# Ledger of designs, part 309: peptides against a protein of PDB entry 3WG5

Target 1, 218 residues: chain A of PDB entry 3WG5
Amino acid sequence: LAKNIVYVAQIKGQITSYTYDQFDRYITIAEQDNAEAIIIELDTPGGRADAMMNIVQRIQQSKIPVIIYVYPPGASAASAGTYIALGSHLIAMAPGTSIGACRPILGYSQNGSIIEAPPKITNYFIAYIKSLAQESGRNATIAEEFITKDLSLTPEEALKYGVIEVVARDINELLKKSNGMKTKIPVNGRYVTLNFTNVEVRYLAPSFKDKLISYITD
Target 2, 218 residues: chain A of PDB entry 3WG5 as posed
Amino acid sequence: LAKNIVYVAQIKGQITSYTYDQFDRYITIAEQDNAEAIIIELDTPGGRADAMMNIVQRIQQSKIPVIIYVYPPGASAASAGTYIALGSHLIAMAPGTSIGACRPILGYSQNGSIIEAPPAITNYFIAYIKSLAQESGRNATIAEEFITKDLSLTPEEALKYGVIEVVARDINELLKKSNGMKTKIPVNGRYVTLNFTNVEVRYLAPSFKDKLISYITD

## One batch from the design tools (peptide; made by RFdiffusion4, then SolubleMPNN)

Design b2_p29_7_s4 (from b2_p29_7, 13 letters changed)
Fold by OpenDDE base, seed 5:
Structure b2_p29_7_s4 (fold): chain B 218 residues (1-218), chain C 218 residues (1-218), chain A 29 residues (1-29)
Amino acid sequence: as target 1 above (218 residues)
Amino acid sequence: as target 1 above (218 residues)
Amino acid sequence: MEAVERAKKSGGVELDITSDPSNARKVAA
């Protein structure tokens, strides 16, 4: 019997319009091949709110399960990364990673201090992040506290508090632990039970464009 | 029977992108020779958080055990050095060394005063350092207090509180005491039992580039 | 929708939902 395909791709760095293009490309490839899922290895400090919202929408429109995996150890799904994770079909974290710190900011001052977002914007993102958590059956109180308290969690804490679904050291452990789990949001209107029993893992490389943009933004 | 190799290298000074290159080079040499381990003699006041996170990631990706040894006496694994240590396969300290003082800062003002990191950043690093401690089975409460209380510990305190694994006066005592210990994090997905019963110790020298950069930054 | 779009437009300051630990990565640890 032909093996089901699981794609793995990496997204690292700031969330921008280029990051949206990366998500869209990766998910589209996996959709075209009727993959069982795509795993996005995410390491982000956050980024632009517009790009983040577009990425969340693109994930929610996916024809296949999109697993956000905060990986490798030392990675973060910080700020925008947390919203993206909460918008996904499954969240996993490697040991030594973090999630949270979602307070929206207007930017940084010349002295490096944060320019706080006005209450209107903060309240918008509170409602938005709570909605993502509620839709996915994840802890909406903690999701709010990611903003209001600027909370960050370890993988073990995030799992314990029902923010994420899996703690895994690597792709093989992730596949093993997530096998038989239902997606936290629907795929094409249906909650999908993940089947990782007999899969082929395919790694997607960054495009030349993706590499160039990463090089310019670093 | 051919002796197993243990490499010893030194990293001293501020943690920067150049320090990452040093870690990468040293670990790569030891990996290529299939060493039993590499011991990094660390003496750092801290440095850049980006470089630190990359170093942690590089250690966690190592094909061999990486032992962080706070050495010689009078050395410190301060700030970024503590994170690096907590990300490693084994931590040792010499008598008269210190570990901790991990509060993230934005930098120094013109008058030499610390510019405090905003709560967002502090909370991020709290989650990060706790995650490193939890992953390695080290004291996550103390790891948090390295930030929240800006705590520093002696080797004896750090050992007592389960932050580190070994107190040793020199490489020979370190090898003796760590022989038969399991790595605190996995190597290639497996916890390795260190075998220092019949080893050859090889010292790695700084490259010409490493010497030049050290000379410029000193 | 409109409030975020206005927030995007008004300040030219792109709402960075950054916990930019890249600025935090520019943070000395």
Scores: peptide ipSAE 0.037, ipTM 0.289, DockQ to the pose 0.082; fails the geometry check
Fold by OpenDDE base, seed 3:
Structure b2_p29_7_s4 (fold): chain B 218 residues (1-218), chain C 218 residues (1-218), chain A 29 residues (1-29)
Amino acid sequence: as target 1 above (218 residues)
Amino acid sequence: as target 1 above (218 residues)
Amino acid sequence: MEAVERAKKSGGVELDITSDPSNARKVAA
């Protein structure tokens, strides 16, 4: 039987316009090859609201399932990363990772203090994160609390509360556990049942530009 | 007579966290050498609100006058660049440059359409830009209109309306015209009269990191 | 510098003030 292709790519660091380009490039490659899915290994402290919203939109426009995998252990899908995860077709987390802390801010002052967002910005993102959760059939109450309480969850808590779909130690366990799951949002207007029974895993390396930017931003 | 030092540095492109680092580095070098002033040749289409606010704060905390010079001809202090200029000790513009267009946005959708900021974000930045203008004794009505009308001005209009202090073709004309002017905001709690009668001009080159990021972001 | 970079590592959703969408894409090319 012909092997279905699953792509794996890493996105690490702050969510920026460049992070959008990485998502777009990786998803486009996987779409061109008619992959069964792409798994994005995500490790982010957060980043820009605009880049985040564009990434969510890009994922939702994907012709193939996009799986957000918070990986490796010690990684986080913090702030913007949580929105991206909630906007995706399936969320997985490795043990020892975290999700949440979604309160929008204007930034940091020179002394490192948070510059608070106006209440209406916060309310906008509350409505936005709730919509992402509701559209994906995930816990919209917890999604709101990611902002209002700046809540962070473990993988076990996130799974228990219906924020995520899978806890997996590695790609092999992720493929095994997610096999036969339906996407939480449509792929090209249809909910897809994932088939990982006979797959070739292809790793997408960062471009030279990706490496250079990561080296500069890390 | 010992020559006073004036530094000149260029900041070009989008306002990001890295742009903040450039401002901080350049101002710090000039502070360490007890410069009479630093001139920042600014050419920006805008960028991040957080980085912008941090840059404004860094300028306002400077131990020496920071002059924003919109340069060369064809350059702009657009959006975030206008806030930075309004937060500075003196604004100059070269002929054929522009300032304004300060309406905040959440970002751009994949189709390139603007994602509108919620009205309260816009109102926050209206209050912020008005405060910068008022604190510097510049035209707060026009500063508000930079947002509410997305207004852009020529150097001649900006000077006429009391948004900027100098129109100059080059650094030499800038030094000549700004000589004897008072800073529009305090330097270390005091309004300073600029003295450019006997100066050594020192150009700060971008670091290797700066060049690499600019090469990647251009 | 480090404090602002450290502050950027904490999970904020940040806003943009940009005049031209086309310039935002050029940064990525």
Scores: peptide ipSAE 0.032, ipTM 0.267, DockQ to the pose 0.242; fails the geometry check
Fold by OpenDDE base, seed 4:
Structure b2_p29_7_s4 (fold): chain B 218 residues (1-218), chain C 218 residues (1-218), chain A 29 residues (1-29)
Amino acid sequence: as target 1 above (218 residues)
Amino acid sequence: as target 1 above (218 residues)
Amino acid sequence: MEAVERAKKSGGVELDITSDPSNARKVAA
């Protein structure tokens, strides 16, 4: 039985292997307490593809629903953040946020220009992002266009196109709107119906480790 | 009840977020089949600290014992590989392998010189590696020296100093020697006694994804 | 011996804080 607890945690900045540690820690805490769900307030410009894929996998292995909430207003689930969102049990966005821009790159040159990924890599990520969309019953065509066109969407567009499930201004509205929704991917092999009736919201703070590495990466 | 199955998989090369995906996939397969354990044949020169920490966390969350086996002869659990090993349920090494050399670096300069990590980062990893050693009942002093002295050990030294649990030439010898050993860290909150009596060994191949990324990183 | 020498020459745990273009093998998304 899930406790009437919903965890909320923030993940901000570049997607790195440190970001994975944050995801894993937060999800683990929520799993241990048999939470109804965890909401990850995500604000990322992107980051490492490898870390991203790991985060997706960690989310998919979660014993509880992981809701990616692109928050606050002005935040983005850009690049790696989009993959993470598409790999999650539910995506929500606040007004004034964005999702997309998923074209893989090898990195940045010394002049700040993008080093393009070879077609083989790009095609790999096209297949990958489409699989995430398909597995979650989300728009695989738009997911592909996040790469091929470096497409970015507003919350309204993302909702309209079936990329995301909820537009919400805050946690309370998110809980209200997502109550009774079924997870877009299985939780422990089963699609879970979210029960946000009479839930306690618990905020998870960054660990000392989290704060230290955020301080190193910021 | 664990099935009388032991999975064996290989992880080779740099520790990246892709390496995490490999760990996670392999462990997940073995978990799903209620394997007695998974043996990861590890050969790594090191890699990303963030990916490493994620791998450690994934191992620690495993529903089954994860045995890190530094294999084949000539392989290493160097740098990130040492942390991963120290975070695992059991460490084995083949003759002619190595473990250690864990000094954190920021990267390589254009001239190929090491960019040293600042003391704050080094001290963080000292604390981290010592915690892994302590939690697993392994030699925390040597774990610290893996960083402070960039120490590398032979299997015989590592065994002697209580860094590892088994020296084995092959999987059969590993299974024989580790049979009846208790995991050095809990599995689902309990120390597990390994039962390798009458086990089926199942080798896991790299996924198409694994092969593709290995091809990109090699 | 060779494995130990190889390990001693390993660059340690890379934090990869530096976006060095030489790390062009790292796929970012």
Scores: peptide ipSAE 0.022, ipTM 0.231, DockQ to the pose 0.204; fails the geometry check
Fold by OpenDDE base, seed 2:
Structure b2_p29_7_s4 (fold): chain B 218 residues (1-218), chain C 218 residues (1-218), chain A 29 residues (1-29)
Amino acid sequence: as target 1 above (218 residues)
Amino acid sequence: as target 1 above (218 residues)
Amino acid sequence: MEAVERAKKSGGVELDITSDPSNARKVAA
């Protein structure tokens, strides 16, 4: 019996291999407890594409629904964060958050200027982000424009354009609004209808290691 | 008149955006002085693909020949370092160095296991590394095997297989052996014959910033 | 610090090609 438990965890800062470890740990805990879902409160400017792709893969391999929630107000799922969101079972955003700005870059020059990715890399990520959108039944045109135009959207716009599924102010509103929604991607090969009726919300704390690395990356 | 000057600089550690800044700075100094060439003593385990591609582009845009020299003995041009070398005007290696191991990875799991890049990424880098080899008239089959087999070569093997141009113990031997060689890629649209007859060798010191970041990344 | 932090904050998608796990962690940090 799936326990009527929903886990909530926070991931903040740059997407790195350590962020993968956080996702893996959090999802694993929720899987072990046969949770109804895990909600990841995400606030990221982006980060490493490799870590991002691993995180997406880890989400897609999850035995339970993984909900990406861009939270709190002022947070973003920028760049790599957008890919992660698009790879997840459900996307929610709090009012005053943003999603997009997915143009791959090679880094920054000494003067702080962006070093553009070569067209081959950019095209790869266009194909990748579009695939994530298509697989999840989300707006692939907007997903492409997150790269080609470095587009950023508000929650209201993202909902309107079919990039995300929920706008919610807090976890309670998220649970309420997402109750009865189907996952946008399969869980163990099946689309799952979320059941948040009479759920216990359990918050996962970051490990000491998680806190330390977040501090170093901030 | 090109000054009979050859610059030598060291780049050690992980390939990052900061490494790009080092390459850019060093090459720019040598360009400003109308040097005959710059030799970059490279020792790297690899690093970021983005930074690597930018470095390759910066090398290819150089107004002077950029020679990658895997140095000292025990050093490597591993992973990203191999791409950089393959993108350069001439590759040299000291005895006891290595080149190769170019398989792209997404990072490391908590247990230290490699997270494999998805086939699409791997295939991209196969195409990329092969293009670098082909453009430079180097062994594209071996370049592919640097990824597909995670192949690593000795200087003697790399020379034998046509991956590199020079095996040299030191800068003096490098200059002597590479004198009269043509660049493997164009400089300003032309293949240049290296002229190291009666050259002044000038060593570029890392900036304070370069030293600090190398320390943080080591 | 700031430029690396700004570089970190501007949301670039970065790819890693590294052979050493220990070094990959440091580049990710």
Scores: peptide ipSAE 0.026, ipTM 0.264, DockQ to the pose 0.216; fails the geometry check

Design b2_p29_8_s1 (from b2_p29_8, 14 letters changed)
Fold by OpenDDE base, seed 4:
Structure b2_p29_8_s1 (fold): chain B 218 residues (1-218), chain C 218 residues (1-218), chain A 29 residues (1-29)
Amino acid sequence: as target 1 above (218 residues)
Amino acid sequence: as target 1 above (218 residues)
Amino acid sequence: SLVEEVSKTGRVEIPVLTNGAESVAKVLA
């Protein structure tokens, strides 16, 4: 039986317009090969809301399941990363990772202090993050608390509260545990059952542009 | 030859979480019937950014082309409506309609004055609206000016500047003019050529819930 | 209401989301 392809790519660092390009490129490659899914190994402290929303849109438009995997241990899906995860078809986390801390800010002052978002803005993102959680059948109460309490969760907590679907130590365990799971949002308007019984894992490397921008932002 | 179905639905008023439900319902119905497209007759002064972004996501996830039609004459795709339009597969406007006026605000003060958005917020939406324009091959410079100048355009101006694809007086003219056009964004990752040569137009009525909420918000 | 505010101006608001990095937040009124 022909092996179904699962792509794996890494997206690390701040969520920016460039990160959107990375998501788009990676997902497009996986779509072109009719992959069973793409796993995005995500490690982000957060970033721009515009880029985040575009990424969420791109994920939701994917012809294939997009699995956000907070990986490796020590990684985070912080802030924008949480929104991206909640907007995806499946969320996995490695042990020792974190998700949450989504309180919006207007930025940093010259002294490095947070410029607080006005209540209207905070409330907007509360509504937005709750919608992502609700649409994906995830815990909208905790999603709200990611903002209102700036809450961060462990993988075990996130799983327990129904924020994420899988805790996995590596790609093999992720594939094993997620095999037969339905996507938490539709793929092309259908909830897809993941089939990882006979898969070839293909790693996507950063483009030269990806490496250059990562080098500039690191 | 079996008639291809084109759905037409109306979305009027403020963009809210309820408006998202309307978009979702209408698009879902059209998807289920494998419609050639859905035309959303849009008339909005704007609304919530959260709802707008969710709507954009829902449109972009559509299995079928979503055509935003600013209709009837006198209607507007103001503010949030412009973002929705720019996030869609095709934009049409009727004569005597408008698009733009996208400058973000934090709300209204108790005296009814606009609470200005901080520069960071304005810049975020500049980036966001430009991304929508760029992704759809529409005029990103004008999209930015929808914010920076709070610009509103006529259908003729919007067409001239490459913001929209069609000026049409009615559904028949819209179908005629858009026949053979490619979607400005992918449908399930493919740019779809619209086929309106042999179509049945089906109008979707508001649900009872839709009518009730419209009644409450009107 | 936020809805009433938006209806008058048709404006959009979205923030930046970051932990330890610059975040921007916004609402549409």
Scores: peptide ipSAE 0.036, ipTM 0.258, DockQ to the pose 0.222; fails the geometry check
Fold by OpenDDE base, seed 3:
Formats: sequence, structure tokens, C-alpha cells
Structure b2_p29_8_s1 (fold): chain B 218 residues (1-218), chain C 218 residues (1-218), chain A 29 residues (1-29)
Amino acid sequence: as target 1 above (218 residues)
Amino acid sequence: as target 1 above (218 residues)
Amino acid sequence: SLVEEVSKTGRVEIPVLTNGAESVAKVLA
């Protein structure tokens, strides 16, 4: 019986336009090979709001399920990473990871202090993050509090509050636990039931360009 | 009679987080010296939406008038540059410059093709650019068309349609023409009448860091 | 490109875009 393919790719660091290019490349490869899904191992402190929103859209336009996996232990889907996760077909987290802290800022001053976003910006992102949560059937109240309280959650809390779907230690446990789950948002207009019973896991390596840009931005 | 100071600084290239740092630095210097205004000579093809919105906010929080001057001839306030201009206290353009082309995109694909923004994003920026125009008493219909039609205007057209306030060939003509004009948005909650009758023009040079980053991003 | 410069903040620099839309706006550089 021909094995279904599941792709795994890593995205680490700040969310930027280059991060969008990575998401697009990885998802496109998985789409072309008619993969059952792609798992993005995400570790980010956050990044740019524009890049984040583009990534969310690219995920939602995917022809295949995109699973955001906050991995490894010690990683986070902080700020922009939370929005990306909430915009995806399934969210998983490893133990010892975090999600949240979604309050928008204008940036950092030269002294490293946060420049606060005006209420208009904050309110926009509140509406945006709530919409992502509602559309995916996730906890919109907590999503709002990720901004208004700058809330950060553990995987156990996030699962308990209905922010995420899976807590898993590794890819094998993730595949096992998510097998038979429905995507939280549509794939090509339909909610898909994930089938990870007989899969080949295929890892996507970063391109040379990806490595170079990560090196410059780290 | 003690001369009022007008600062002039240049910002060129893509709008990024570093561009925000430049705006913040330049405006802060001018604020500290209680300048009559700062003129930012802007030449940009556009840039990041997040950085753009932060820059707009920084301008609107300025303790002194911030004049965006699309300069020199051949320069543009394209895309993000238009939003920045519309968010400022006064817009000037040199002959042979352009403003507009504000349609948001998700990015460029690896083949250099534009990735279109979803309607949700486009509509967001339509509302945003219209709000900037309305708050500044500028043409909100044309501001919308900068997105919906990807419209670009000459200085003469932009002046005619009430998008900008001044067409000027150089700083001296700009100061002469804008003398006695009211800011299009408040400075510290008040509309200010510009006084350029007896001013010292002080040019701000880019920092070494500014030069290095511009060199890397060009 | 508009999106290439990495926000130094490591946080979502979230612009005040007025319509509830996903501000993916790379405004084309």
C-alpha cells in the first residue's frame, strides 16, 4: 500500500518576510507531492505583523493541512507565532514550550525599551486574533487575553482552555495523537480528517538562502 | 532675534524596522532642540506594513511638526511611503516625484511574482488609509484608489486632488510655500501654524549604523 | 522587498490598520 507522506520542516527565529518565503516554499513542496500534511516545527519569539498575517493567509490557502508544532522543549510560539498557530489547521506543543504574549508594539527604542502601540492598533489585533480563534473553533476569550493581559500559557493550560489540540513530546507522538482529528479550519473549503496510520515522514531541509538569512538575522 | 531651527533629514530605501529607528532618532533630536519642524526627505519604493504603521504613529506622537518631503526629483513615496506621508503634519513633493501605489501584497514568490493579499488584508488597509486621509483633511477617495486601483500620482495631480499641500523644487521653496500653513493633523493636540520666516536649517546626517544597514538592504 | 527587514523587536510589530483584515500588507517595495 503506497504510504502517505507527511512533511516536517523547521522555522526558527523572528517572523519576517523571509519567514513567509520559507512557509510558502515548504507548503508548496508538500502540496506538489500531495502530502497528507505538513508539520512546521515552530520556535519564534515573534516578529513582524505584516509577515505574520501573510503567513496566516498562506496557511489558510494551503491545499493540504498545515500543522504548527511548537518544538522542541524550550521553544515558543510567542507573539506573531501565536497568531500563526491560531490561523493553522492544527496546533501542537511539546512539553516545556509556551504560547501567547501577543500584545502589539511599535518596536524597541535604542535603549531596548518597548514602544507601546496606540489603542487603535491594539484593538485591531484584538479583533484579528479573536477572529482567528472563532474561525478555528478555539478559545477567543483567551486569544483576546493574549493581547490585553499579554498572557502566556503552558501546553497543558493551552490544551485545557481549548487554545490548542495536541500536546506531544515528538513527531511520532504528534502523529499518533492527531491521527483521526479534523482540521480546525477548512482545507480547500472542507474540514479534513487527518490520516497518519501509514505515513512516511519526510524532512525538508532549509535552503542555502534560508541558512544564510537565518544566520544574518540571528 | 533667536532663529527658529528647522531640521532636515533623509530617509531612503525600503521601509523597515530600521527605518522606524531612523524616524524616531531624527524626530527625537528635533524635539529635544524645540525645533519649529523637521523635514524628512523621503525616497522609498515601500516596505513593511508594520514598520510603516509604527512610523505613522511616531510622527503623530511628535512634539513638533513632521513634514514629509518626497525628494529629490526621481524619488517616490510609493506604497508604505504614501501612508507615512498621509499620516504626517504636511506633505510636500518635488517636481518629477510620485506618490501612491498602496496596494498591499503578501510578498514576492521565488520567481519574483507578486503574491496577492487576500481581500481581508486589502480591505483593512483601505480603511486605514482612508482614516489617515480623513483625519488629516486630505482626499480619502483618492487614498482608497491608491489601493483599489494601485493609483500613482504626480505632484501636480496630488496637489490638485487635495492629497498633498506643497509642490516645491527645494528646501528653500518648501519653507517659503509652507510658511503660515497649518499642520493637517494636531501637534500635541493643537493644529500649529508653521513659522519659517527666520529659520536656521540644520541637516541631520545618518549614523554609521544607518549607513551600514542601508548598504546591506540596498 | 518591504518584508525583508526583520523587525528588531522580535514581537509582532502590528500596524494600526483600520479594517479588520490581516495586515499582510507587504506594501511593495
Scores: peptide ipSAE 0.035, ipTM 0.250, DockQ to the pose 0.160; fails the geometry check
Fold by OpenDDE base, seed 1:
Structure b2_p29_8_s1 (fold): chain B 218 residues (1-218), chain C 218 residues (1-218), chain A 29 residues (1-29)
Amino acid sequence: as target 1 above (218 residues)
Amino acid sequence: as target 1 above (218 residues)
Amino acid sequence: SLVEEVSKTGRVEIPVLTNGAESVAKVLA
């Protein structure tokens, strides 16, 4: 019996144009193999809003379900990562991870202080994050509070409040718990029921470029 | 009246040899100006154990108090960051930040899966993190559980359990709340009472190298 | 877009915030 393939890839660190390239590459590989889904093990403190929006758009255009998994324990889908998660087909978190803290900033001053975003920009991202939550049937009130209160949640809280769909310790538990779930947004215009029965898990390695950037950044 | 100087600098991202250079540079600048303290706004998902241990050692050798501030909201002192914090003279966290998740790994396999550390290495870091907690009069049991249970805590929990000393929304509140506190480890062999009365806050900008690495990583 | 306008005038960084970061104490063997 032809096993359904699930890809797993890691995206770690700052959200940038390079992170977009990683998402695009990983999703494209999984699309080409007609995978049942791709799981992105996400650990990010946030990053660029433009890159984030491009990543969300790329996920929404995916021919297959994209699962954001805040993993391993200790990881976060913070700021830009929260937006990416809310734009995805399914959100999972490992115990001891976090999600939220989405208040936009304009950057850092020469003295390293945060440059606050003007109300217009803050309101834009409030509207945007609420839109992502609403489109995915997730808690739009909490999504707003991720900005307005710089709220951060545990996996258990995020699950309780309807921000995420799964708490799982590892990929196997994630596959088990998410099996038979419907995607929170459509794939090719349809909500997909995930089928993780008889799955082959394939891991995608970071490219040499990914490793080099990670190494220069690491 | 000559104002006491407090330096503030940001250290963000992966803990590496480059992060060590940042810590060393920032602390050295603050030492040269006989600052009352340096506050490091730390946001890290972790990194290299060797770099972490070197950073801890550099902090312990500081001629001035080094305050680790998990900041801004959404930031984490995860993994290596927790060790660094526990090795510092004072730990502060902003609301909506996290600390913990300290289980060592050997790295990532070609497929991106975590390579588990052998028990010998895990036990080494358990002993090490407990030592840091004990030396600083912080909760060594929780420090151990940061490894053994991959535990992550909110600022409020971390304060409650005696892991950290301050919860503060910003630098001004941090200075206010930490004023008159004793360092949790000695400076030049003595526990120092922090004096943030009549302070001039000086921000240290990332170097061009810091910006370039951040930009290549960003 | 507002993001594009601000990206022209300055980096709108959604703050790099990690509330729970990866336990990456990469142990060197």
Scores: peptide ipSAE 0.044, ipTM 0.321, DockQ to the pose 0.081; fails the geometry check
Fold by OpenDDE base, seed 2:
Structure b2_p29_8_s1 (fold): chain B 218 residues (1-218), chain C 218 residues (1-218), chain A 29 residues (1-29)
Amino acid sequence: as target 1 above (218 residues)
Amino acid sequence: as target 1 above (218 residues)
Amino acid sequence: SLVEEVSKTGRVEIPVLTNGAESVAKVLA
């Protein structure tokens, strides 16, 4: 039986291979403890596509529901963060957060200008992000526009358009609103109905390594 | 009417954004001239996955058949080259060439050791390469093994296993053997029967930029 | 850091597929 435990962990900053390690560690802990779910409080401007894809796959392989929660107010699930969210079992956003701006780029020039991705990369990520949206029953048209228009949405817009499932001010409101919702993707091959009745909320702290790398990357 | 013209161009070295530009330029020229096909003589150890995906997409968007020809003897369509080939309308190999070795890596450590891709990346590319094989009616099991076993094949093996369509010693033999074959993927939504009867072969030279970048990357 | 620059623009990087040659060019998306 899933323990009436919900884990909450924070992931902040750039999406890197180290961010993958954080996701993996956090999800593994929650899996080992047979948690009802893990909520990842996400605040990212984006990062590496490889790390992002790895994170998405780790989420998809999770034995428990992984909820991406764009938090706190002022946070974003920008670029890579949007892909991660779209790959997750449930998306929530706090008021005053944003999601989108997913246009791939190759980097920055020495002058700080964006090196545009070639059309093929852009189209690859269009296909990829649309697949994530489709697989999760989310708005694939908007997912495409996150790239083609570099679109960013408010929580209210994202909810309205069917990109996300919940707008919540805090973890308690998130648990309350998401209680009884089905995961947007399968967990172990089945869509799970979330049960957040009488749950213990456990916060996972970043490891020393997590803190160090966040500090270096910020 | 397609002119009885077949273009031949060479792409050698690492797969980069510049390689995409080469593919785009070559295919565009052949499209503009309403060629029956373009043959790309490919010799690559691999390169960037982004550039590779872009190249695949450019090939798939081609208005004419794009034939990947692993040439000359001693050449390879290694790693990224295999993906490109699997995304093309027809694959040929010269005797003494190879295809495969598609395991994704994050790079090389300072000591020259491979930095392994995390399982998620590996699995992503497994799915991707299998999709290319399936869409082209090629051996998806072997495509997977190009990653999972880092498998490399000879032309004879690749032909035997249904990875490629033609083994040919030169362009003339390629044209002769591929004449009357159907493209493995659609051209403008239709599978095209190649007609290489009484064709003019036109060789495309690399641009000055193409030469310079190949020189810098080699 | 390269990572900091990427964070400013919300970019996603793509892995490299090579059998032995040069530096894994990071793609940011």
Scores: peptide ipSAE 0.041, ipTM 0.281, DockQ to the pose 0.217; fails the geometry check

